Peptides against a protein of PDB entry 6PSE. Designs and how they scored, part 121

Target 1, 78 residues: chain A of PDB entry 6PSE
Amino acid sequence: PSEEEEYARLVMEAQPEWLRAEVKRLSHELAETTREKIQAAEYGLAVLEEKHQLKLQFEELEVDYEAIRSEMEQLKEA

## One batch from the design tools (peptide; made by RFdiffusion4, then SolubleMPNN)

Design b2_p25_3_s2 (from b2_p25_3, 9 letters changed)
Fold by OpenDDE base, seed 5:
Structure b2_p25_3_s2 (fold): chain B 78 residues (1-78), chain C 78 residues (1-78), chain A 25 residues (1-25)
Amino acid sequence: as target 1 above (78 residues)
Amino acid sequence: as target 1 above (78 residues)
Amino acid sequence: SGLEARLRRAAEEAREAVRRELAAR
């Protein structure tokens, strides 16, 4: 039998005390997993903000670069 | 009583049939939440990679900018 | 971005899941 089938059998044949303990365990794991999901999402959002700031800096540098490049080209043509 | 206290009481006083149903419910929610956690983590990693690529592009532009800036300064000093 | 929206939704869904779990208690 698969582990899933064995687990299903355990649940079906389990005494109330085991079932209560299992409810407690699963509730705890669910809470932890949910917190981890939130943390992962929030981390991703933080990185997105960092990327956005970097993009702004990149665009500013592009403007400055093009300005200097244009000036340089003008000087070389003179 | 708090919701948590009420739930704890329900679990404590529940019949095996309810407990089995609750185990099933929690198992399902845990599985779903776990999948969602993994997805959130993967999304975060994807954003990190995007930021990394942008950083590389930014650094390349910085090098080019400094090169032109230096050349421009030299020309102006001559 | 689409990715931002997905991350935001994931966080919101997680918060709601916690809330539902707490409320189910």
Scores: peptide ipSAE 0.126, ipTM 0.789, DockQ to the pose 0.100
Fold by OpenDDE base, seed 3:
Structure b2_p25_3_s2 (fold): chain B 78 residues (1-78), chain C 78 residues (1-78), chain A 25 residues (1-25)
Amino acid sequence: as target 1 above (78 residues)
Amino acid sequence: as target 1 above (78 residues)
Amino acid sequence: SGLEARLRRAAEEAREAVRRELAAR
């Protein structure tokens, strides 16, 4: 039998005490997994902020670069 | 009573049929939350890759900028 | 970076967990 079928049988044949314990276990695992999900999301947001700051710096440098490029081109055309 | 206390009472007083249904519900939610956790992690990795590519572009532009700046400075000193 | 390493680890752990769950089905 598959593990899923075996687990299904366990649940069907289980006494109330086991079922209550299983509810407690699953509730705990769900809470932990939820915390981990939130943490993963927070990490992603932190990276997004870093990327945003880097993009601003990049755009500033592009402006400065184009200014110098244009000045250089003007000097060479004269 | 708090929601937690009320839920605890429900679990303690519940019939086996309700408990089995609750195990099924919690198992389903755990599976969904696990998938969401993975998705959040994958999203974070994607953002990291984007940031990395942006950093490479930024560094390339810095090199080009310094080259033009240096050339311009040499022309002005002559 | 440290953050990159943490994200990579989290992703790998999550993938392994899913793989185990799927194999158990």
Scores: peptide ipSAE 0.095, ipTM 0.781, DockQ to the pose 0.086
Fold by OpenDDE base, seed 1:
Structure b2_p25_3_s2 (fold): chain B 78 residues (1-78), chain C 78 residues (1-78), chain A 25 residues (1-25)
Amino acid sequence: as target 1 above (78 residues)
Amino acid sequence: as target 1 above (78 residues)
Amino acid sequence: SGLEARLRRAAEEAREAVRRELAAR
């Protein structure tokens, strides 16, 4: 039997006291996992923001690079 | 009474059939929430890889920029 | 990075949690 089938059997045959304890356990785990999910999402968003800032810096450097390249080209042609 | 206290009372007074259904519900929600946590973390890792590639491009451009800047400085001093 | 390490840890913890839940079921 799979662990799922064994657990299902346990739940089906369990006394109310065990079931109440299991509801409490699962409620606690759900609350913790929900908090962790939110935290994981926040971390993902933080990475996106870091990437965005880096992209802005990259684009700024590209503009500066092209400006200097163009100026130097003009100086060399003179 | 708080919603938590009302829920606790409901669990305490519930029949086995309701308790089994609640265990099933909570188990399902826990599984879904856990999956969502994984997905959020994996998404963040993917974005980190993108950021890393962008950083490499940025560093390459910085090297090229400094080379041109230095050359132009020498030309202006002449 | 530190953030990368945290994300990796979160992913691994989540995977372990799923495995634990599957085993508990």
Scores: peptide ipSAE 0.157, ipTM 0.801, DockQ to the pose 0.102
Fold by OpenDDE base, seed 4:
Formats: structure tokens, C-alpha cells, sequence
Structure b2_p25_3_s2 (fold): chain B 78 residues (1-78), chain C 78 residues (1-78), chain A 25 residues (1-25)
């Protein structure tokens, strides 16, 4: 029998006191897991913002680089 | 009374059949939320990896830019 | 981006899940 099947049997045979405790445990874990899910999503959004800022900086540097490269090419051909 | 206090009273006064059903409900929701949490974390990690790759590209471009800038400066001073 | 949309959706879904959990109590 799988652990899940054993757990299911435990729930079916459990006394009310155990069941109440299990409801409390599961409610707590659900709340925590939900908060952690939100936090993970928010963290990802923060990193996305950082990536976006970095991309803007990268694009600006590319423009500057191409400007210097072009000027250098002109100077070497003159 | 808060909704939490009311729920706590319901759990305390509930019959075993309701408690078993609630355990099953909470177990299901916890499993789903856990999967969603993992998924959210994976998305966050993916964004981190993308940002890291962009950072490496940016740093490489900075090196190239400084090399050309230095060469340009030398040519202008000569 | 598609990833941004997914993360935003995940955050909103998680917030709604919390609200539903609180309301169910």
C-alpha cells in the first residue's frame, strides 16, 4: 500500500481529536504554503524588474559601443 | 468573533464525518497549492537565469567597450 | 513578456487563494 493509502486509512479510522488536530495542521500548512507561493511570485517579479533595468543599460551601452566603433572605423579609413 | 475563531469553533463542534471531509479537502488544496508554489519558484528561477545571462553579456560588452575606448583614446593622443 | 504574465498571474492566484481560505473560515 502506498503512503497515501495508509494515510487515507488513518484518516478513516482516526478519532475526532486526531482529526481536529489534523485539520489544524493542514490549515496551517496551507496558509504557509500559500504565502510562500505569493512570495516566490513576487520575487520573480522583482527579478524581472532588475532584468528590465539591466536590459535598458545593455541597450544604452550597445549604442555607445556602436558609436565608438563607427568613429574608430572612420578614423582608420582616413 | 473573527472568521478564524468561528472556524475554530466549527472544527471543535464538528462530527467525525465532517472532520474527515475537511481533512480530505485541505489535503487536496495543500497538494494543489504546493504544486503551484513549486511552479512559482521555478518561474522565479528561470527569471534569475535569464538575468544572469544578460549580466554576463553586459559584462562582456563592457570589456569590449573599454578596449575600444582605450584604443580610441590612444589614437587621438598620437 | 510571457514569463512576467505568468508570474503576475501566479501572484494574483495565490492572493485569491488566501482570500478564499480566509473566507471559508
Amino acid sequence: as target 1 above (78 residues)
Amino acid sequence: as target 1 above (78 residues)
Amino acid sequence: SGLEARLRRAAEEAREAVRRELAAR
Scores: peptide ipSAE 0.105, ipTM 0.784, DockQ to the pose 0.099

Design b2_p25_3_s3 (from b2_p25_3, 9 letters changed)
Fold by OpenDDE base, seed 1:
Structure b2_p25_3_s3 (fold): chain B 78 residues (1-78), chain C 78 residues (1-78), chain A 25 residues (1-25)
Amino acid sequence: as target 1 above (78 residues)
Amino acid sequence: as target 1 above (78 residues)
Amino acid sequence: SGLDARLARAAEEARAAVRAELAAR
């Protein structure tokens, strides 16, 4: 049987004391995992914002670069 | 009593059938939350890589821009 | 950056958590 099936059987055959302990364990893990999920999301959003700002700066520089490049090209062709 | 204390009392007084259902519920929520945490982390890493590549491109463009700017400045001063 | 390192750690922790959960079942 799969580990999931074995766990399901354990839960079905478990005594109340074990079940209460398992509820407590799972509740704790869920709380921790939830906090970690939020933290991961916050970090992702921070990086996204940094990337966005960098993209804006890059696009601005690209415009300025093309302007100077074009001017230089015109001067060389003249 | 706090919601946490009330929940703790419920768990303590609960019948096995309720406890099994609660274990199942919590297991499901934990699995989902874990997947979401991983997805958030993976997304953040992807954005981080994109930001890194963009930074490299930006720095390269800055070098090229300064080269052309300097050349143009020299031509204008001559 | 410090943020980069934190994000990398979060990813590793996420992967480790999944592995640990699977092994615990």
Scores: peptide ipSAE 0.096, ipTM 0.779, DockQ to the pose 0.080
Fold by OpenDDE base, seed 4:
Structure b2_p25_3_s3 (fold): chain B 78 residues (1-78), chain C 78 residues (1-78), chain A 25 residues (1-25)
Amino acid sequence: as target 1 above (78 residues)
Amino acid sequence: as target 1 above (78 residues)
Amino acid sequence: SGLDARLARAAEEARAAVRAELAAR
């Protein structure tokens, strides 16, 4: 039997005391996992913002680089 | 009473049928939330890697920019 | 950055949780 089937059987055969303990355990784990999910999402958004700012800086530098390259090309042709 | 205290009372007074249903509900929500947490973390890591690669490209462009800037400065002084 | 390190840790913890679930199956 799969672990899921075994767990399902355990839940079906369990006494109320075990079930109450399991509800408490699962509620706690769900709360923790929810907090961790939110935290992971917030971290991801922060990194996205940092990447976006870096991209803007990169694009600005590319413009400046092409400007200097073009000017230098003109100077070398003169 | 807080919602948490009210829920705790519900669990304490609940019949086995309700408890089994609640275990099933919480197990399902925990599994979904866990998947979402992992997805958020994996997405964040992917963005972090993209940011890192962008940073390397930016630093390479900075080196190239300074090289051209220096060469142009020399040409203008000649 | 400090944020990068925090994200990396969170990701590793998430991956560890997945591996634990897979191993438990």
Scores: peptide ipSAE 0.085, ipTM 0.774, DockQ to the pose 0.063; fails the geometry check
Fold by OpenDDE base, seed 2:
Structure b2_p25_3_s3 (fold): chain B 78 residues (1-78), chain C 78 residues (1-78), chain A 25 residues (1-25)
Amino acid sequence: as target 1 above (78 residues)
Amino acid sequence: as target 1 above (78 residues)
Amino acid sequence: SGLDARLARAAEEARAAVRAELAAR
């Protein structure tokens, strides 16, 4: 039997005391996992914002670079 | 009483049928939340990698920009 | 980028789901 099937059987045959303990365990794990999910989401958003700011800076530098490159090309061709 | 205290009381007084249903519910929510956490983490890592690549490109462009700027300055002073 | 938009949406959905779960309690 799969682990899932074995677990399902355990739940079906379990006494109230075990079930209460399992509810407590699962509630705790759910709370922790929920917190971790939020943290992962917040981290992802922060990195997205940082990448966006970096992209803006990169694009600004590209404009400045092309301006100087063009001016340099004109000076060398004169 | 707080919602947590009310829930705790419910769990303590619950019949096995309710407890089994609650274990099933919590297991399902935990599985979903875990999947969502992993997905959010994977997305964050993907963006982090993209940001890192962009940073490398930005630094390369900065070097090229300073080289042209310096050459331009020398040409204008000659 | 299109990827950034998808990631942002996924992150917002994850946050929204958490907020909804917290509010439902």
Scores: peptide ipSAE 0.103, ipTM 0.781, DockQ to the pose 0.039; fails the geometry check
Fold by OpenDDE base, seed 3:
Structure b2_p25_3_s3 (fold): chain B 78 residues (1-78), chain C 78 residues (1-78), chain A 25 residues (1-25)
Amino acid sequence: as target 1 above (78 residues)
Amino acid sequence: as target 1 above (78 residues)
Amino acid sequence: SGLDARLARAAEEARAAVRAELAAR
């Protein structure tokens, strides 16, 4: 039998005391996993903000670069 | 009473059939939340990789910008 | 950055969990 089938059988045959303990265990793990999920999302958002700021800086530099490139092209053509 | 206290009371007074159903519900939610946590982490990693590539592009543009700036400065001084 | 390292570790832990689940099937 698979572990899943064995677990299902345990749940079916379990006494109320075991079931209450299992509810408590699962509730705790769910709360912990939820907290970890939120933390992972927050990290992702922080990196996303950093990327956004970097993109703005990159775009500003591109503007400055094109300005100088254009000016230099004019100087060389004259 | 808080929702937590009310829930605790429900678990304490519940029949085995309700408890088995609750174990099933919590197991499902835990599995789903775990999957979402993993997805959040993978998303964050993807954003991090994108930020890294953008940083490399930015650094390359800085090098090119300084090269042109220097060349133009030389042209203006001559 | 420190944040990058923390995120990378979290991602590796998540990947490890997935691998463990696949191996248990």
Scores: peptide ipSAE 0.067, ipTM 0.770, DockQ to the pose 0.066

Design b2_p25_4_s1 (from b2_p25_4, 11 letters changed)
Fold by OpenDDE base, seed 3:
Structure b2_p25_4_s1 (fold): chain B 78 residues (1-78), chain C 78 residues (1-78), chain A 25 residues (1-25)
Amino acid sequence: as target 1 above (78 residues)
Amino acid sequence: as target 1 above (78 residues)
Amino acid sequence: SLSERLREEAERRARERFEEWLAER
């Protein structure tokens, strides 16, 4: 049987004391995982915002760079 | 009593059938939440890597920009 | 390069999964 089937069998054959302990364990893990999920999402959004701002700055610098490059080329040719 | 205390009491007084159902419910929610956490983490990592590469490109462009700016200034003064 | 293409594809897939997840919120 698969691990999932084995676990299902264990749950079905377990005594109340084990079941209560399992509920407690799962509740704790769920709470922890939920917190981690939220944290990961918040972090990802923060990084996305930072990347967006950086991209805007980069594009602005590219424009400025090309302007100066063009002006310099004109000066050299004159 | 708090909701947490009420839930704890429910678990302690519950019959095995309810406990098994609760284990199933929590297991399902945990699996789903775990999947969502992983997705958020993968995205965050991808964006972080993109931001890092963009930052490197930005810094390189800054160096090039200053070099051209300096050269242009020299040409104008000559 | 192949490595770059694989990376880009991985990033694309990650973004798509995340966007789908966000849309459900």
Scores: peptide ipSAE 0.097, ipTM 0.745, DockQ to the pose 0.083
Fold by OpenDDE base, seed 5:
Structure b2_p25_4_s1 (fold): chain B 78 residues (1-78), chain C 78 residues (1-78), chain A 25 residues (1-25)
Amino acid sequence: as target 1 above (78 residues)
Amino acid sequence: as target 1 above (78 residues)
Amino acid sequence: SLSERLREEAERRARERFEEWLAER
C-alpha cells in the first residue's frame, strides 16, 4: 500500500488518544507552516520593493547617460 | 475561556468521528498552506533573480556612464 | 444497543468520507 493508504488506514483504525495526538501534531505543523508562508511572502515583497527602487535608479541613470551621450555627440560633431 | 482553551476542551471531549474529521481538515489545510508557502518562496526567488540581473545591468551602465563622464570632462578641460 | 449502532454507523460514514477525500488528492 502507498504511504497515503497506510496513513488513511491508521487514521481509520486509530484510538481517540492517537487521534488527539495527531490533531495536536497537525495543528502545530499548520501553525509553523503558516508562519513560514507569511515570512516568505513578506520577504518576496521586500525584494520586490528593492527591485522597484533599483529599477527607478536604473532609469534615472539611463536618462543621465543619454544626456551626456547626446552632449558628447554634439561636441564631437562641432 | 480563550478560544484556544475552548478548542482544547473540544478536542479532549470529542468523539473519534469528530477527531478523524479534524485530522482530515487539518491535513487539508496543511497541504494547502504548504503549497502556498512553496509558491511564495519560489516567487521570492524569482524576484531576487530579476533584481540580481537588474543590478548587473545597472552596474554595467554605471561603468559606461563613468567612462563617458570622464571623457566629457577631459574634452571640456582641453 | 441503539447507541452502539449509531456510533458504528457514524464511524463507517466518517471512514468513507476520509477515503474519498484521500482519493481526490
Scores: peptide ipSAE 0.142, ipTM 0.730, DockQ to the pose 0.016
Fold by OpenDDE base, seed 4:
Structure b2_p25_4_s1 (fold): chain B 78 residues (1-78), chain C 78 residues (1-78), chain A 25 residues (1-25)
Amino acid sequence: as target 1 above (78 residues)
Amino acid sequence: as target 1 above (78 residues)
Amino acid sequence: SLSERLREEAERRARERFEEWLAER
């Protein structure tokens, strides 16, 4: 049997005391995992924001680069 | 009583049938939340990689920019 | 490495925002 099937059998045959303990365990794990999920999401957002800021900086540098390139071209032609 | 206290009382007074159902519910929710957590983490890593690539491109442009800036400065001084 | 630094900074910002989120709940 799969681990899942074995667990299902355990739950089905378990006494109330075990079941209550399992509910407590699962509730705790769910709460923690939920918090971790939120943290992971916030991490992704933070990186995304930083990427966005970097993109803006990159685009600004591109503008500056083209300006200097153009000026240099004019100087070379003179 | 807080919602948590009320839930705790419910679990304490619940019959085995309810407890088994609650274990199943919590197990399902935990599995889903875990998957969502992993997905969020994977997304964050993907964005981080994109940010890294962008940073490399930015640094390359900075080098090119400084090269042209320097050349232009020399032309202006001549 | 760059990747490591970026990860550390992102993680810091994420924690700060998460703490703010928790405070609002």
Scores: peptide ipSAE 0.092, ipTM 0.747, DockQ to the pose 0.244
Fold by OpenDDE base, seed 2:
Structure b2_p25_4_s1 (fold): chain B 78 residues (1-78), chain C 78 residues (1-78), chain A 25 residues (1-25)
Amino acid sequence: as target 1 above (78 residues)
Amino acid sequence: as target 1 above (78 residues)
Amino acid sequence: SLSERLREEAERRARERFEEWLAER
């Protein structure tokens, strides 16, 4: 049997004391996993914002570079 | 009483049928939250890689910009 | 490796941002 099927059988055959302990365990794991999910989401958003700011800086530098490149090209052609 | 205390009382007073249903509910929520956590982590890593590549491109452009700026400055001073 | 460094940095930043998030609530 699969681990899932074995677990399902355990839950079905379990006494209330085990079930209460399992509810407590699952509640704890859910709380921890939820915190980790929120943490990962906050990280992703922070990195996304940093990337966005970097892209803006890159685009500004690109404009400045093209301006100088164009000026240099004009001077070299004269 | 706090919601946590009320929930704890509910678990302590609950019948096996409710407890089994609660184990099922919590297991489902844990599985979903775990999947969401993994997705958030994968997204964060992808954005981090994109930011890193963008930073490398920015640094390359900065080097090129300084080179052309220096050349332009030398030509203007001559 | 690059992958390991990215994961370590991700974990560090995620922890810092989460701690900030908790402090604001």
Scores: peptide ipSAE 0.095, ipTM 0.749, DockQ to the pose 0.138

Design b2_p25_4_s2 (from b2_p25_4, 14 letters changed)
Fold by OpenDDE base, seed 5:
Structure b2_p25_4_s2 (fold): chain B 78 residues (1-78), chain C 78 residues (1-78), chain A 25 residues (1-25)
Amino acid sequence: as target 1 above (78 residues)
Amino acid sequence: as target 1 above (78 residues)
Amino acid sequence: SLEERLREEAERRAAERYAAWLAAR
């Protein structure tokens, strides 16, 4: 018997007191798991923002690099 | 009466059939939220990896930029 | 992307409201 089948049997055969306790347990686990999901999402957003800022810096440096490269190429050709 | 208080009353006064249905509902929501938590974590890791790769590219460009800047400065001073 | 960030923020806010409700019990 799988754990799922065994759990299903427990739920079907359970007294109201057990069922109320299980509702409470599941509610708490759901709250905790939700909090963990939020924390993971917030971390992802923070990293995404950092990546975005880094991308802007990278693009700025690319522009500056191309400008200097072009100037130097012109100087060498003169 | 808050929704929480009303819900608490429902749980306390509920018949076994309602309680079993609520256990099923909460179990399903917990499973979904758990999946979403995992997805959020995976997303965060993916973004972190992308940021890391971008950082490496940025650092490489910085090295190249400084090399060209230095060379051009030397050429201008000659 | 910006769209993804906005979606994630919206999902976060919704989840926070739900989590707060659950935790207040």
Scores: peptide ipSAE 0.141, ipTM 0.761, DockQ to the pose 0.118
Fold by OpenDDE base, seed 2:
Structure b2_p25_4_s2 (fold): chain B 78 residues (1-78), chain C 78 residues (1-78), chain A 25 residues (1-25)
Amino acid sequence: as target 1 above (78 residues)
Amino acid sequence: as target 1 above (78 residues)
Amino acid sequence: SLEERLREEAERRAAERYAAWLAAR
């Protein structure tokens, strides 16, 4: 039997006291997992912001690179 | 009475059938929230990878930029 | 996005309320 099936049997055979404790346990785990989900989302946003800043720096460097490339091309043609 | 107190009373007064249903409900929500947490983590990792690739591109451009800058400096000195 | 941030903030507030509710039990 799978763990899921075993758990299902436990729930079916459980006394009210155990069931109440399980409700409390699951509620706690749900709250914790929810917090972790939010933290993961916040982390993702932070990384997105970092990537965005890096993109801006990259684009600035591209502009500078093209400027120098163009200037150098002009010097070579002269 | 707060919603919490009312819920607590419901749990305390609940029949096993209701409690089993509540365990099932909470288990489902926990599973769903867990999946969402994992998805958020995976998203964060994907963004990290994108940022990493962008960083590599940026570093390559920096090398190219310095090469052209150096060459141009040499041309100006000659 | 702004929409995502707003959603996350709302979720955070909801989670905090839920956590507080759980902690008070």
Scores: peptide ipSAE 0.134, ipTM 0.757, DockQ to the pose 0.110
Fold by OpenDDE base, seed 4:
Structure b2_p25_4_s2 (fold): chain B 78 residues (1-78), chain C 78 residues (1-78), chain A 25 residues (1-25)
Amino acid sequence: as target 1 above (78 residues)
Amino acid sequence: as target 1 above (78 residues)
Amino acid sequence: SLEERLREEAERRAAERYAAWLAAR
């Protein structure tokens, strides 16, 4: 039998005391995993915001670069 | 009573049938939340990689910009 | 670091397997 089948059988045959303990265990794990999920989402958002700020800076630099490049090109042609 | 206290009481007074159902429910939610956590992490990693690539591009542009700026400054001083 | 990334990938795979097992129950 797969571990899943064994677990299912255990749950089906378990006494209330074990079941209560299992509910407690699963609740705890769910709470922890939920917190971790939220944290992961928050970190992802933070990185996204940083990326956005970097993109803005990059675009600003591109404008400045093209301005100087254009000026330089004009001076070389003159 | 807080919802947590009420839930704890429910678990303590629950019949085996309810407890088995709750174990199943919690197991399912844990699986889903775990998957969502992983997805959030994967998304964060993807954004992080994009940010990294953008940073490299930005740094390359900074080098090019400073080169042209310096050349322009030299030409203006001459 | 590379080590950290490898660890994270390993943990991810483990979590995926666990999640799949849980979902199949």
Scores: peptide ipSAE 0.128, ipTM 0.759, DockQ to the pose 0.102; fails the geometry check
Fold by OpenDDE base, seed 3:
Structure b2_p25_4_s2 (fold): chain B 78 residues (1-78), chain C 78 residues (1-78), chain A 25 residues (1-25)
Amino acid sequence: as target 1 above (78 residues)
Amino acid sequence: as target 1 above (78 residues)
Amino acid sequence: SLEERLREEAERRAAERYAAWLAAR
């Protein structure tokens, strides 16, 4: 039998005390996994904000670069 | 009583059939939350990779900018 | 780092297998 079938049989044949313990175990794992999910989302948001700030800096540098490029081009044509 | 205390009482007084249903419910929620955690992590990695590529582009532009700035400075001093 | 990314990918794959097992029940 597969592990899934064995687990299903265990749950079906289990006494209330085992089932209560399993509910407690699963509740704990769910809470922990939920916390980890939130942390992963918060990390992603932080990186997104950093990327946004970097994009703003990049665009500012592009403006400065084009200003100097244009000035250089004007000097060469004069 | 708090919701947590009420839930604890429910689990303690529950019949096996209710407990088996609760195990199934929690198992399902755990699976879904695990999937969501993975998706959040994958999203964070994707944004991180985008930020990395943007940083490389920014550094390339900085090199080009300094090259033009230096050339301009040399022309002014001559 | 590259090493950390590879570790994270391995952990992700393990978690996916576990999640699939849970969901199949």
Scores: peptide ipSAE 0.126, ipTM 0.757, DockQ to the pose 0.108

